# Ledger of designs, part 193: peptides against a protein of PDB entry 6B4E

Target 1, 295 residues: chain A of PDB entry 6B4E
Amino acid sequence: TNFDKISKMFWHYKDKIAQIKQDIVLPIKKADVNVRNLLSRHKRKINPKFGQLTNSNQQLFKIQNELTQLINDTKGDSLAYHWILNFIAKAVVHQAETEVRVKPESALPLGKLTLYLLVQFPELQELFMARLVKKCPFVIGFTCEIDTEKGRQNMGWKRNNENKWEDNTSYDERMGGILSLFAIITRLQLPQEFITTTSHPFPIALSWHILARICNTPLNLITNTHFVILGSWWDAAAVQFLQAYGNQASKLLILIGEELTSRMAEKKYVGAARLRILLEAWQNNNMESFPEMSP

## One batch from the design tools (peptide; made by RFdiffusion4, then SolubleMPNN)

Design b2_p30_4_s2 (from b2_p30_4, 20 letters changed)
Fold by OpenDDE base, seed 4:
Structure b2_p30_4_s2 (fold): chain B 295 residues (1-295), chain A 30 residues (1-30)
Amino acid sequence: as target 1 above (295 residues)
Amino acid sequence: SAAEQAALAAFEQELDEILKKVEEERKLLE
């Protein structure tokens, strides 16, 4: 693993976030009043849609169509179009931090919706990935030290108004929620209408990168959070990952479930203990996946 | 250990090549 390249990728997306603020978010505040009003109305209509998702494909398709129409309404103005996509990127990640955090299986409908939008609106891809990396660098296998304030900030830690860091449990759960969503996206097949015309924007190979890069991360940088997000990934994508890569997938699952947990055993991480339980379940032919959505 | 990390890095390189092949094969089957 070339960690220098991963670091460069991380900072690329950090720069992208800054660019989005300067080139999209701030300029729209000075835009024509009609444009601002349009975006305000659309924001209010779009935001509730993510919470309206259920385990129903029919409901998913309805929401996809509604969002598609709302986004298309902005295409006449490039700045407005990019602004609404950036808003969607932020909203999706926020949904992962809140709903998926407490109900991991909700990542499936959210992931299907997100993948559809990523393919339908390619400009969303960079905006979404930048937001993901900012909030959860684990999605690209990036890790840095968290002994400094800057290190914690880079790894997505939040501070409250009193400048106090969030507690470890809150951070772990947020990272788990975001990673669950990303894991789902990587293992989903493209919608039928896009399979022959478009490549998958975030393919299953990106799951491999997450696992492999974490395995290759210096052990002194490995924390409980790493095991928490690996557990979240496991619940979300392990079955499909095995289906995709067979024996090579098995090797990597053993690397994270057995080898990495064993190497870090002295730390007695709760997340590591859970991951070992998942490994044991797999070894006993009892690996579970999220239930499929209803028609 | 450094030796363990080196071994894992080598394994990743091997897997990377295999995954590329697998992905190419999947595309051909679709």
Scores: peptide ipSAE 0.189, ipTM 0.643, DockQ to the pose 0.146; fails the geometry check
Fold by OpenDDE base, seed 1:
Parts: sequence; structure tokens; C-alpha cells
Structure b2_p30_4_s2 (fold): chain B 295 residues (1-295), chain A 30 residues (1-30)
Amino acid sequence: as target 1 above (295 residues)
Amino acid sequence: SAAEQAALAAFEQELDEILKKVEEERKLLE
């Protein structure tokens, strides 16, 4: 694992966030009133769509079509188009922080929708990844110290209006929610209409990178959150990961489930205990995946 | 997929390196 490369990637996306603000978000405030009105209307129509997802493929397809039409309506103005995609990127991640956080299985319909949009609108890919890395650096296996305010900020910790850090449980759950979404996206197959013409934008290989990079992370930087997000990843993608990489996947799962938890046993992390339970379930041939969506 | 299988070879090498490192650390603790 090349940590310099990972750090470079992390800061690349941090810079991208700043660039998005400068080149997309701020300029639209000075755009033509008709453009601003269009975007306001579209924002109001788009925002509730993510909450309308259910465990139904039929409902998913409906929402996909509706969002596609709404996004296409903005293509006549490049700035408007990028603005609406950035809004969608933010909204999807926000949904992961709120809904997926409390109901991990909801990551499946959200992930399917997101993957569809990422393929249908390629410009969404960088916008979405930048938002993911900003909110949850674990998606690229980045870790830094959190003993400083800057370190906490880099790792996605939030402060409230009183400048107080969020509690550990809230942070862990948010990170777990975001990571669940990303994990789902990496293990999903492309929609049938794209399989022969398009490469997967965030393939299962990215899940491999997450696990491997965490295994190589200095132990003094490993926290309870690392185990929480590994558990979230496990629930979301472990079955498909094993299908993709077979015996080599098994070795890596053992490394995170057995070896990493053992090395950190002195810390008595709750997340680590849960991960061990998941490992044991797998060893007993009881590995579970999220339920499949209905027709 | 073919792409997944192609990536696996590189991952196998990385995994071997991780395993080696873990084993070495374990021996140092004994």
C-alpha cells in the first residue's frame, strides 16, 4: 500500500470540492434569473425522490426515469447541468448519512439508483466521489490522526452550531451509512442496457482497496470507526466480494475479521466485537446479504 | 468479469505482502 498515493488522492478530492464551490455553486448565484428559477424548481422535484425509494424495482425504475428527465432538462446550460449533478451528489450522500445509517439495507435501492445515474451522466462521477471522500475518507482507505481539529475535519467529523464535535456514536453511524452505500455500488452489476457499452465506474476492485489499505494502516491510527465501517462493508458486499475474488477474498476477510480484531483486542472496540460476530457467522456458513429487491 | 480477474493478479501480490507483514509482526510478539 502506497500511502503517499492515497494521500494524494484524498487531497485531490478535497481540492475538487473547493473547485466545485468556486466554479459551480458560487457562479450560479449570479446566473440569469430564469436559470436560477429552473434549478430551484428542479431541486424541489429531485430532493424528495431519494426518500421515495423502496425495496421495489418497479419504483426504482420509475424514479430513475423521472430523475433522468429532470437532469436532461438542464443540459442546455452547462453550468446548470453541473449544478444539478452536484446537488444530486450531495443529496445521495446525505441520504446515506440519514436513512442508510439507520436502515443499512436501504443502501441497495439507493445504490442501484446512484449507479444508474453515474453511468447515465458520467460528469456525476467526479462530483460524487469528491463528496464521498470529503464526508467519509474511508471510501478510499484514507486515515489520519484525529487528535487535532484539522485531523478530525479531514476524517469527516462534524461540529454543531455551538462548535461542539458530534458524539462518537453519531460519527460511527454516519460513516457506516456512507460506506454501506459505496460498498453496494462497488458490488452491483451495471444495468442491462449498459453492460456491453460501458465499464463500471466504481467496480468491486475498490472494495478490495478499502480492505487492503485498512489492513496496512498503522495500528496507532486504527479506531473503533474502522471496525464499524468494515462491519458495514461486510453486510453490504462480503457475499459478492467472495464471489468475485474467491479464495483470495477469503484470505482478506480473515485478515480483517480475525487478525486485525485480534491485534486490536486490547482496545475492546465495540465495532471489532461485531466484526468478529460476522466472521463467526461466515465460518458457520451463515453469511447473509441484504434481501433482494422485489419486482 | 474479465476486468475483475485481471485485477486479481495484482491483488494477490498485495495480499501476500500484507500476510507476510502480519506474520512478521506476530513473530516479534512471541
Scores: peptide ipSAE 0.329, ipTM 0.835, DockQ to the pose 0.743
Fold by OpenDDE base, seed 5:
Structure b2_p30_4_s2 (fold): chain B 295 residues (1-295), chain A 30 residues (1-30)
Amino acid sequence: as target 1 above (295 residues)
Amino acid sequence: SAAEQAALAAFEQELDEILKKVEEERKLLE
């Protein structure tokens, strides 16, 4: 694992966030009134749709079509188009932070929707990834120390209005939620309509990178959160990961579930204990995935 | 330890190589 490369990638997306603000968010405030009104209306229509997702593929399809139409309405203006995609990127991540964190299986419909949009609107990919990395650097296997304020900020920690850091549980849950979404996206197959025309924008190999990079992270930087997000990943993608890479996947799962947890045993991390349970369940031929969506 | 890190790095390299192969094979089967 080349951590310098990962760091460069991390900061690339940090720069991208700054660029988005300068080139998309701020300029739209000076845009034509008709454009601003259009975006305002579209924002209001788009925002509730993520909460309307259920375990129904029919409902998913409906929402996909509605969002597609709304996004297409903005294509006449490049700035408006990018603005609405950036809004969607933020909304999806927010949904992961709020709903998926408490109901991990909700990552499946959200992930399917997101993957569809990522393929349908390729410009969303960079915007979405930038938002993901900003909120949850674990998605690219980035880790830094959190002993400083800047370090905590880099790792996605939030402060409230009183400048108080969020509690560990809240942080862990948010990271788990975001990682669950990303994990789901990586293990989903492209919809049939796209499979012959495009490659997967965030393939299962990215899950491999997450696991491998965490395994190679200096132990002094490993926290409970690492194990929490690994557990979240496991629930979301372990079955499909094994299907994809077979014996090599098994080796990596053993690496995180057995070797990494053992190396960190002295810390007695709750997340590590859970991951160990997941490993044991797998060893007992009881690995489970999220339930499939209904028609 | 340094030894542990070296082992993990070697494992990652091995897995990376195999991953590339597996992906290539998967594409051939599609």
Scores: peptide ipSAE 0.212, ipTM 0.657, DockQ to the pose 0.146
Fold by OpenDDE base, seed 3:
Structure b2_p30_4_s2 (fold): chain B 295 residues (1-295), chain A 30 residues (1-30)
Amino acid sequence: as target 1 above (295 residues)
Amino acid sequence: SAAEQAALAAFEQELDEILKKVEEERKLLE
């Protein structure tokens, strides 16, 4: 694991966020009133769609079609198009932070929707990844110290209006929610209509990177959050990960589930305890995955 | 595919490196 490379990647996306603000968000505020009105209307129509997802494929397809139409309506103006995609990127991550955190299995329909949009609208990919990395650096296996304000900010910690840091539980849950979504995306197959024409934008290899990079992270930087997001990843993608990489996947799962938890046992992290439970379930041939969506 | 095989080989190498590191750390603690 080349941590310098990971750091460069992290800062690349941080810069991308700044670029998005400068080149997309701010310019729209000065755009033609008709464009602004269009985007306002579309924002209002788009935002509820993510909450309308269920475990139904039929409902998913309906939402996909509706969003596709709404996004296509903006293609006549490049700035408007990128703005709406950026909005969607933010909305998806927000949904992970709010809904997925409390109902991890909801990551499946959300992930399917997101993957569809990522393929249908390639310009969404960089916008989405930038937002993911900003909110949850764990998606690329980035970790830094959180002993400083800047470190906490880099790792996605939020402060409220009173400049108070969010509590550990809230942070852990948010990170878990976001990571669940990303994990799901990495393990999903492309929709049938895209398999022959498009490469997967965020393939299962990215899950490998997450796990491997965490395994290589200096132990002094490992926190409860690392175990929480690993547990979230496990629920979301472990079965498919094993299917993809077989014995090598197994070794890596043992490294995170047994070796890493053992090395950090003195910390008595709740997340680590949960991960060990997941490991034990797997060892007892009782690994579970999210249920498939209904028709 | 060749690309997939290359990726897997790279992953295997990375995993071996991780395992080696873990073993070295274990020895240092003994």
Scores: peptide ipSAE 0.326, ipTM 0.826, DockQ to the pose 0.826

Design b2_p30_4_s4 (from b2_p30_4, 12 letters changed)
Fold by OpenDDE base, seed 4:
Structure b2_p30_4_s4 (fold): chain B 295 residues (1-295), chain A 30 residues (1-30)
Amino acid sequence: as target 1 above (295 residues)
Amino acid sequence: SAAEEEELKKFNEELDKILEEVKEEKEEEE
């Protein structure tokens, strides 16, 4: 694993976030009142759509169509278009931090919606990835020390109004929620209408990179969070990962589930214990996936 | 097909290389 390359990617996306603020978010505040009013109305219509997702494909298709129309209404103004896509990127990640955090299986409809939007609106891809990396660097297999304030900030830790760091459980759950969403996106097939015309923007290979990069991470940087997000990934994508890479996938799953957990056994991480249980379930031919959505 | 088998072989070889790199890096940390 080339850690220099990963670091460069991490900082690229951090810079992208700063650029988005300067080139999209701030300029729109000075835009024409009609544009601002349009975007305000669209924001209010778009935001609740993510919470309206269910395990129904019919409901998913309805929401896809509604969002597509709302986004298309902004295409006449490039700044407005990019602003609404950035808003969507933020909203999707927020949904992962809140809903997927407590109900991991909700990542499936959210992931399907997100993948559709990423393909339908290619400009969303960079905006979404930048937001993901900012909030959860684990999506690109980046990790750093968290003994410093800057290190914690880089790893997506939040502070409250009293400048106190969030508790470990809250951080772990948020990271797990975001990673679950990303894992789902990587293992989903493109919608039928795009299979022959478009390549997958975030393919299953990105899951491979996450696992491999975590395995190559120095052991002194491995935390309970690493095991939590690996467990979240496992629930979300392990079955499909095995289908995609076969024996090579098996080797990597054993590496994270057995070897990495064993090497860190002295730490007695709760996340590691859970991952070991998932490994054992798989070894007993009891690996489970999220239920498929209804028609 | 023979072509598909060759592509699969190349893919597996690449994955094996990645896995070996992971193992080597872990051994260096011991």
Scores: peptide ipSAE 0.037, ipTM 0.621, DockQ to the pose 0.277
Fold by OpenDDE base, seed 2:
Structure b2_p30_4_s4 (fold): chain B 295 residues (1-295), chain A 30 residues (1-30)
Amino acid sequence: as target 1 above (295 residues)
Amino acid sequence: SAAEEEELKKFNEELDKILEEVKEEKEEEE
């Protein structure tokens, strides 16, 4: 693992967030009134759709079509188009932080929707990844110290209006929710209409990178959050990961489930305990995946 | 084991290279 490269990638996306603000968000505030009104209407129509997802593929397809139409309506103005995609990127991540956090299986329909949009609108890919990395650096296997304010900020910790840090449980759950979504995206197959024409934008290899990079992270930087997000990843993608990489996947799962947890046993992390339970379930041929969506 | 960890590191490095190449190709196409 080249940590310098990971750090460079992390800061690249941090810079991208700043660029998005400067080049997309701020300019729209000064744009023509008609454009602003259009975007305001579209925002209001788009925002609730992510919460309307169910375990139904029929409902998913409906929402996909509706969003596609709404986004296409903005293509006549490049700035408006990029603004709406950035809004969608933010909304998807927000949904992961709130709903997926409390209902991990909801990551599946959300992930399917997101993957569809990422393929249908390639410009969304960088916007989405930048938002993910900002909110949850674990998606690229980035870890830094959290003993400083800057370190906590870099790792996606939030402060409230009183400048108080969020509690550990809230942070862990948010990170777990975001990572669940990302894990699902990495393990999903492209929709049939795209399989022969497009490469997967965030393939299962990115899950490999997350796990491998965490395993290579200095132990003094490993926290309960690392185990929480590994558990979230496991629920979301472990079955498909094993299918993709076979014996190598098995070795990596043992590394995170057994070796990493053992090395950190003295910390008695709750997340580590859960991950060990998941490992044991797998060893007993009882690895579970999220249920498939209904037709 | 240490040997398994080393093997996984090598595999990860290979995947990193592949992903970088794919990313570069996509960026050139866009």
Scores: peptide ipSAE 0.030, ipTM 0.594, DockQ to the pose 0.252
Fold by OpenDDE base, seed 3:
Structure b2_p30_4_s4 (fold): chain B 295 residues (1-295), chain A 30 residues (1-30)
Amino acid sequence: as target 1 above (295 residues)
Amino acid sequence: SAAEEEELKKFNEELDKILEEVKEEKEEEE
């Protein structure tokens, strides 16, 4: 694993976030009142849609169509279009931090919706990835020291209004929620309408990178959070990962489930214990995936 | 400890080998 490359990628997306603020978010505040009113109306219509997802494909398709229309209405103005896409990127990640955090299986409908939008609107891809990396650097396998304020900020730790860091459990759960969403996206097949015309924007290979990079992370940087997000990834994508890479996938699952957990056994991380349970379930031919959505 | 660092190095080397194997397999399939 080339850690320099990962660091460069991390900072690339950090720079992209700054660019988005400067080139998209701030300029729209000075835009024509009609454009601002349009975007405000669209924002109000778009935002509830992510919470309206259920385990129903019918409901998913309805929401996909509604969002597609709303986004298309902004294409006449490039700045408005990019602003709406950036808003969607933020909203999706926020949904992962709040809903997927407490109900991991909700990542499936959210992931399907997100993947559809990423393919339908290619400009969303970089906006979404930048937001993901900012909020959860684990999505690219980036890890840094968290003993400093800057390190914690880089790893996506939040401070409350009292300038206190969030508790470890809250951080772990948020990271798990975001990673579950990303894992789902990487293992989903493209909608049938796009399979022949478009490549997958975030393919299953990105899951490989996450696992491999975490395994290669210096042990002194490995925390309970690493195991929590690995467990979240496992629930979301392990079955499909095995289908994609076969024996090589098995080797990597053993590395994270057995070898990495064993090396960190002295720390008695709760996340590591859970990951071992998942490994054991797999070894007993009882690996589970999220239930499929209803028609 | 020096022993822990050596074990980590060995682990990373093993992982790198697996990664190279996967890369080679993908290159052969392309």
Scores: peptide ipSAE 0.029, ipTM 0.611, DockQ to the pose 0.037
Fold by OpenDDE base, seed 5:
Structure b2_p30_4_s4 (fold): chain B 295 residues (1-295), chain A 30 residues (1-30)
Amino acid sequence: as target 1 above (295 residues)
Amino acid sequence: SAAEEEELKKFNEELDKILEEVKEEKEEEE
């Protein structure tokens, strides 16, 4: 694992967030009143759509179509188009932080919707990835120390209005929710209409990178959160990961489930204990996946 | 096909190298 490359990638996306603010968010405030009104209306229509997802493919397709139409309405103005995509990127990640956090299986419909949008609107890909990395650097296997304020900020820790850091449980759950979404996206097949014409924007190989990079992370930087997000990833993608990479996947699952947890045993991380349970379940041929969506 | 099998073999070999690198890096930290 080349940590310099990962760091460079991390800061690339941090810079992208700053760029988005300067080039998209701020300029739209000075845009024509008609454009601003359009975006305000669209924002109000788009925002509730993510909460309307269920474990129903029919509902998913409905929402996909509605969002597609709303986004297409903005294509006549490049700035408006990018603004609405950035809004969507933020909204999707927010949904992962709130809904997927408490209901991990909700990552499946959200992931399907997101993947569809990422393929349908390629400009969303960088906006979405930048938002993901900002909120959850684990999606690219980035880790830094959290002993400093800047380190905590880089790792996506939030402060409340009283300038108090969020508690460890809240952070762990948020990271788990975001990573669950990303893991689902990586293991989903492209929609049928795109499978022959488009490459997967965030393929299963990115899951490999997450696991491998965490395994290569210096042990002094490994925290309970690492194990929590590995557990979240496991629930979301382990079955499909094994299907994709076979014996190599097995080796990596053993590496995270057995070797990494053993090396960190002295810390008695709750997340590590859960990951061991998942490993044991797999060894007993009881690996579970999220239920498939209804028609 | 033989070609597919060879491609899979090459892929697995690449993954093995990645896994070995991971192991080596961890051994150095101990």
Scores: peptide ipSAE 0.027, ipTM 0.580, DockQ to the pose 0.281

Design b2_p30_5_s1 (from b2_p30_5, 13 letters changed)
Fold by OpenDDE base, seed 3:
Structure b2_p30_5_s1 (fold): chain B 295 residues (1-295), chain A 30 residues (1-30)
Amino acid sequence: as target 1 above (295 residues)
Amino acid sequence: SSAEKEREEKIKKLLEELEKEYEERQKELE
């Protein structure tokens, strides 16, 4: 694991967030009134769609079509198009922070929708990754100290209106929700219509990177959150990960489930305890995956 | 401790081996 490379990637996306603000978000405020009105209407129509997802593929396809049409309506203006995609990127991550954190299996329909949009609108990919890394740097296996204000900010900690940090439970749950979504995306197959024409934008290899990078992270930087997000990843993608990489996957799962948890046993992290339970379930041939969606 | 350092080195070595195996598997899948 090259930590310098990971750090460069992290800061690349931080710079991308700043670039998005300067080149997309701020300029649109000065755009033509017709463009602003269009985006306002589309924002109102798009925002509720993510909450309308269910475990139904039929409902998913309906929402995919509706969003596709709404996004296509903006293509006549490049700035408007990029603005609406950035809005979608933010909305998807927000849905992971709110809904997926309390109902992890909801990551499946959300992930399917997101993957479809990422393929259908390639410009969404960088916007989405930038937002993911900002909110949850664990998605690229980045970790830094959280003993400083800057460190906490880099790791996606939020402050309230009183400038107080969020509680540990809230942070852990948000990170788990976001990581669940990303894990699902990495293990999903492309829709049939794209398999022969497009490469997967965020393939299962990115899950490998997450696990390997966490295993190589200095122990003094490992927190309960690391184990929480590993548990979230496990529920979301462990079965498919094993299918993809076979024995190599098995070795890596043992490293995170047994070796990493053992090395941190003195901390008595709740997340670590849960991960050990997941490991034991697997060892007893009881590894579970999220239920498949209905027709 | 020396024991901790040894354990860390073993883990690093294992991860390096896994990365090589991963790369080989990717070639097989292509």
Scores: peptide ipSAE 0.079, ipTM 0.694, DockQ to the pose 0.721
Fold by OpenDDE base, seed 1:
Structure b2_p30_5_s1 (fold): chain B 295 residues (1-295), chain A 30 residues (1-30)
Amino acid sequence: as target 1 above (295 residues)
Amino acid sequence: SSAEKEREEKIKKLLEELEKEYEERQKELE
């Protein structure tokens, strides 16, 4: 694991967030009133769509089509187009932070929708990844110290209006929710219409990187959150990961489930205990995945 | 401890091996 490379990636996306504000968000405020009105209307129509997802593929396809039309309506203006995509990126991550955190299986329809949009609108990819890394650096296996304010900020910790840090449980749950979504995306197959025309924008290989990078992270930087997000990843993608990489996947799952948890046993992390349970379930041939969506 | 360092090194080596195998597998999946 090259941590310098990971760090560069992290800061690249942090810079991208700043760039998005400068080049997309701020300029729209000065745009023509008609453009602003269009975007306001579209924002209002788009935002509820993510909450309308169910375990139904039929409903998913409906929403995909509706969003596609709404996004296409903005393509005549490049700035408007990028603004609406950035809005979508933010909305998807927000849905992960709020809904997926409490109902992890909801990551599946959300992930399918997101993957569709990422392929249909390639410009969404960098916007989405930047938002993911900002909110949850674990998606690229980045970890830094959290004993400083800057460190906590870098790792996606939030402060309220009173400048108080969120509690550990809230942080863990948010990170778990976001990571669940990302994990799902990495293990999903491309929609049938895209299989022959494009490559997967966030393939299963990225799950490998998450696990490997966490395993190589200095132990003094490993926290309960690391185990929480590994557990979230496990629920979301372990089955498909094993299918993809076979014996190599098994070895890596053992590393995170057995070796990493054992090395950190003295900390008595709740997340580590859960991950151990997941490992044991797997060893007993009881590895579970999220239920498949209905037609 | 020395034992912990040894374990860490073993894990590192294992991961390096897995990464090589991973790269080979990626070629097959593409």
Scores: peptide ipSAE 0.073, ipTM 0.688, DockQ to the pose 0.725
Fold by OpenDDE base, seed 4:
Structure b2_p30_5_s1 (fold): chain B 295 residues (1-295), chain A 30 residues (1-30)
Amino acid sequence: as target 1 above (295 residues)
Amino acid sequence: SSAEKEREEKIKKLLEELEKEYEERQKELE
């Protein structure tokens, strides 16, 4: 694993976030009143739709169509278009932080929606990835020390109004939620309408990167969170990952489930314990996946 | 399709790289 490359990628997306703020978010505040009003209306219409997702494909398709129309309404103004996509990127990640963290299976409909939007609106891809990396660097396998304020910030830790860091449990759950969403996206097939014309924007290979990079991370940087997000990934994508890559996938699953957990056993991480349980379930031919959505 | 072939080749290359990384890490974990 080339950690320099990963670091460069991390900072690339950090820079992208800064760029988005300077070139999209701030300028729109000074834009024409008609544009601002349009975006305000669209924001209000878009925001609740993510919460309207269910395990129904029919409902998913409805929401996809509605969002598509709303986004298309902004294409006449490039700044407005990018602003609304950035808003969507933030909203999706927020949904992962709030809903997926407590109901991991909700990642499936959210992931399907997100994948659809990523393909339908390619400009969303960089915006979304930048937001993901900012909030959860684990999505690209980036890890740094968290014994400094800057390190914690880089790893997506939040402070409250009293400048107190969030609880470990809260951080773990947020990271798990975000990673679940990303994992599910990587293992989803493209919608039928795109499968022959478009490449998958975040393919299953990105799951390889996550697992391999975490496995190659210096042990002194491995925390409970790493195991938590690996567990989240496992629930979200392990079955499909094995289906995709067979023996190579098995090697990685054993590496994270057995070898990495064993090496870190002295830490008594609860996330590691859970991952061991998942490994054992797999070894007993009882690997589970999220239930499929209804028609 | 050409796109599929390209994807397969990219994945193949990635897998080869990851295998190397795996082997290296395996030695560290042993």
Scores: peptide ipSAE 0.037, ipTM 0.604, DockQ to the pose 0.033
Fold by OpenDDE base, seed 5:
Structure b2_p30_5_s1 (fold): chain B 295 residues (1-295), chain A 30 residues (1-30)
Amino acid sequence: as target 1 above (295 residues)
Amino acid sequence: SSAEKEREEKIKKLLEELEKEYEERQKELE
């Protein structure tokens, strides 16, 4: 694991966020009133869609179609198009932070929707990754110290209006929610209409990178959050990960579930304990996955 | 400690091996 490369990637996306603000968000404020009105209407229509997801594929397809139409309506103006995609990227991550954090299985329909949109609208990919990395650097296996304000900010910690940091539980859950979504995306098969023509934008290999990079992270930087997000990943993608990489996957799962938890045993992290339970369940041939969606 | 260092080296070696295996597996999946 080359941590210098990971850091460069992290800062690349941080810069991308700044660029998005400068090149997309701010310019729209000066755009034609008709464009602003269009985007305002579309935003209002799009925003509720993510909350309308259920465990129904039928509902998913409906929402996919509706969003596709709404996004296509903006393609006539490049700035408007990118603005709406950026809005969607933010909305998806927000949904992970709020809904998935409390109901991890909701990552499945959200992930399916997101993957569809990422393939249908390739320009969404960089916007989405930038937002993910900003909110949850764990998605690329980035970790830094959190003993400074800047470090906490880099790791996606939020402050409230009173400039108080969020509590550890809230942070852990929020990171878990975002990571669950990303994990789901990495393990999903492309929709049938794209499978022969398009490569997966965020393939299962990215899950490999997450696990491997965390395993290589200096122990002094490993926190409870690392184990929480590993547990979230496990629930979301472990079954499919094993299917994809077989024996190699098994070895890596043992590394995170047994070796990493053992190395950090003195810390008595709750997340680590949960991960051990997941490992044991797997060893007992009881690895669980999220339930499949209904028709 | 020496034991800790040994464990770290073991993990690094294992990860290197896994990375090699991963790369080979990726060729199969492509």
Scores: peptide ipSAE 0.071, ipTM 0.684, DockQ to the pose 0.621

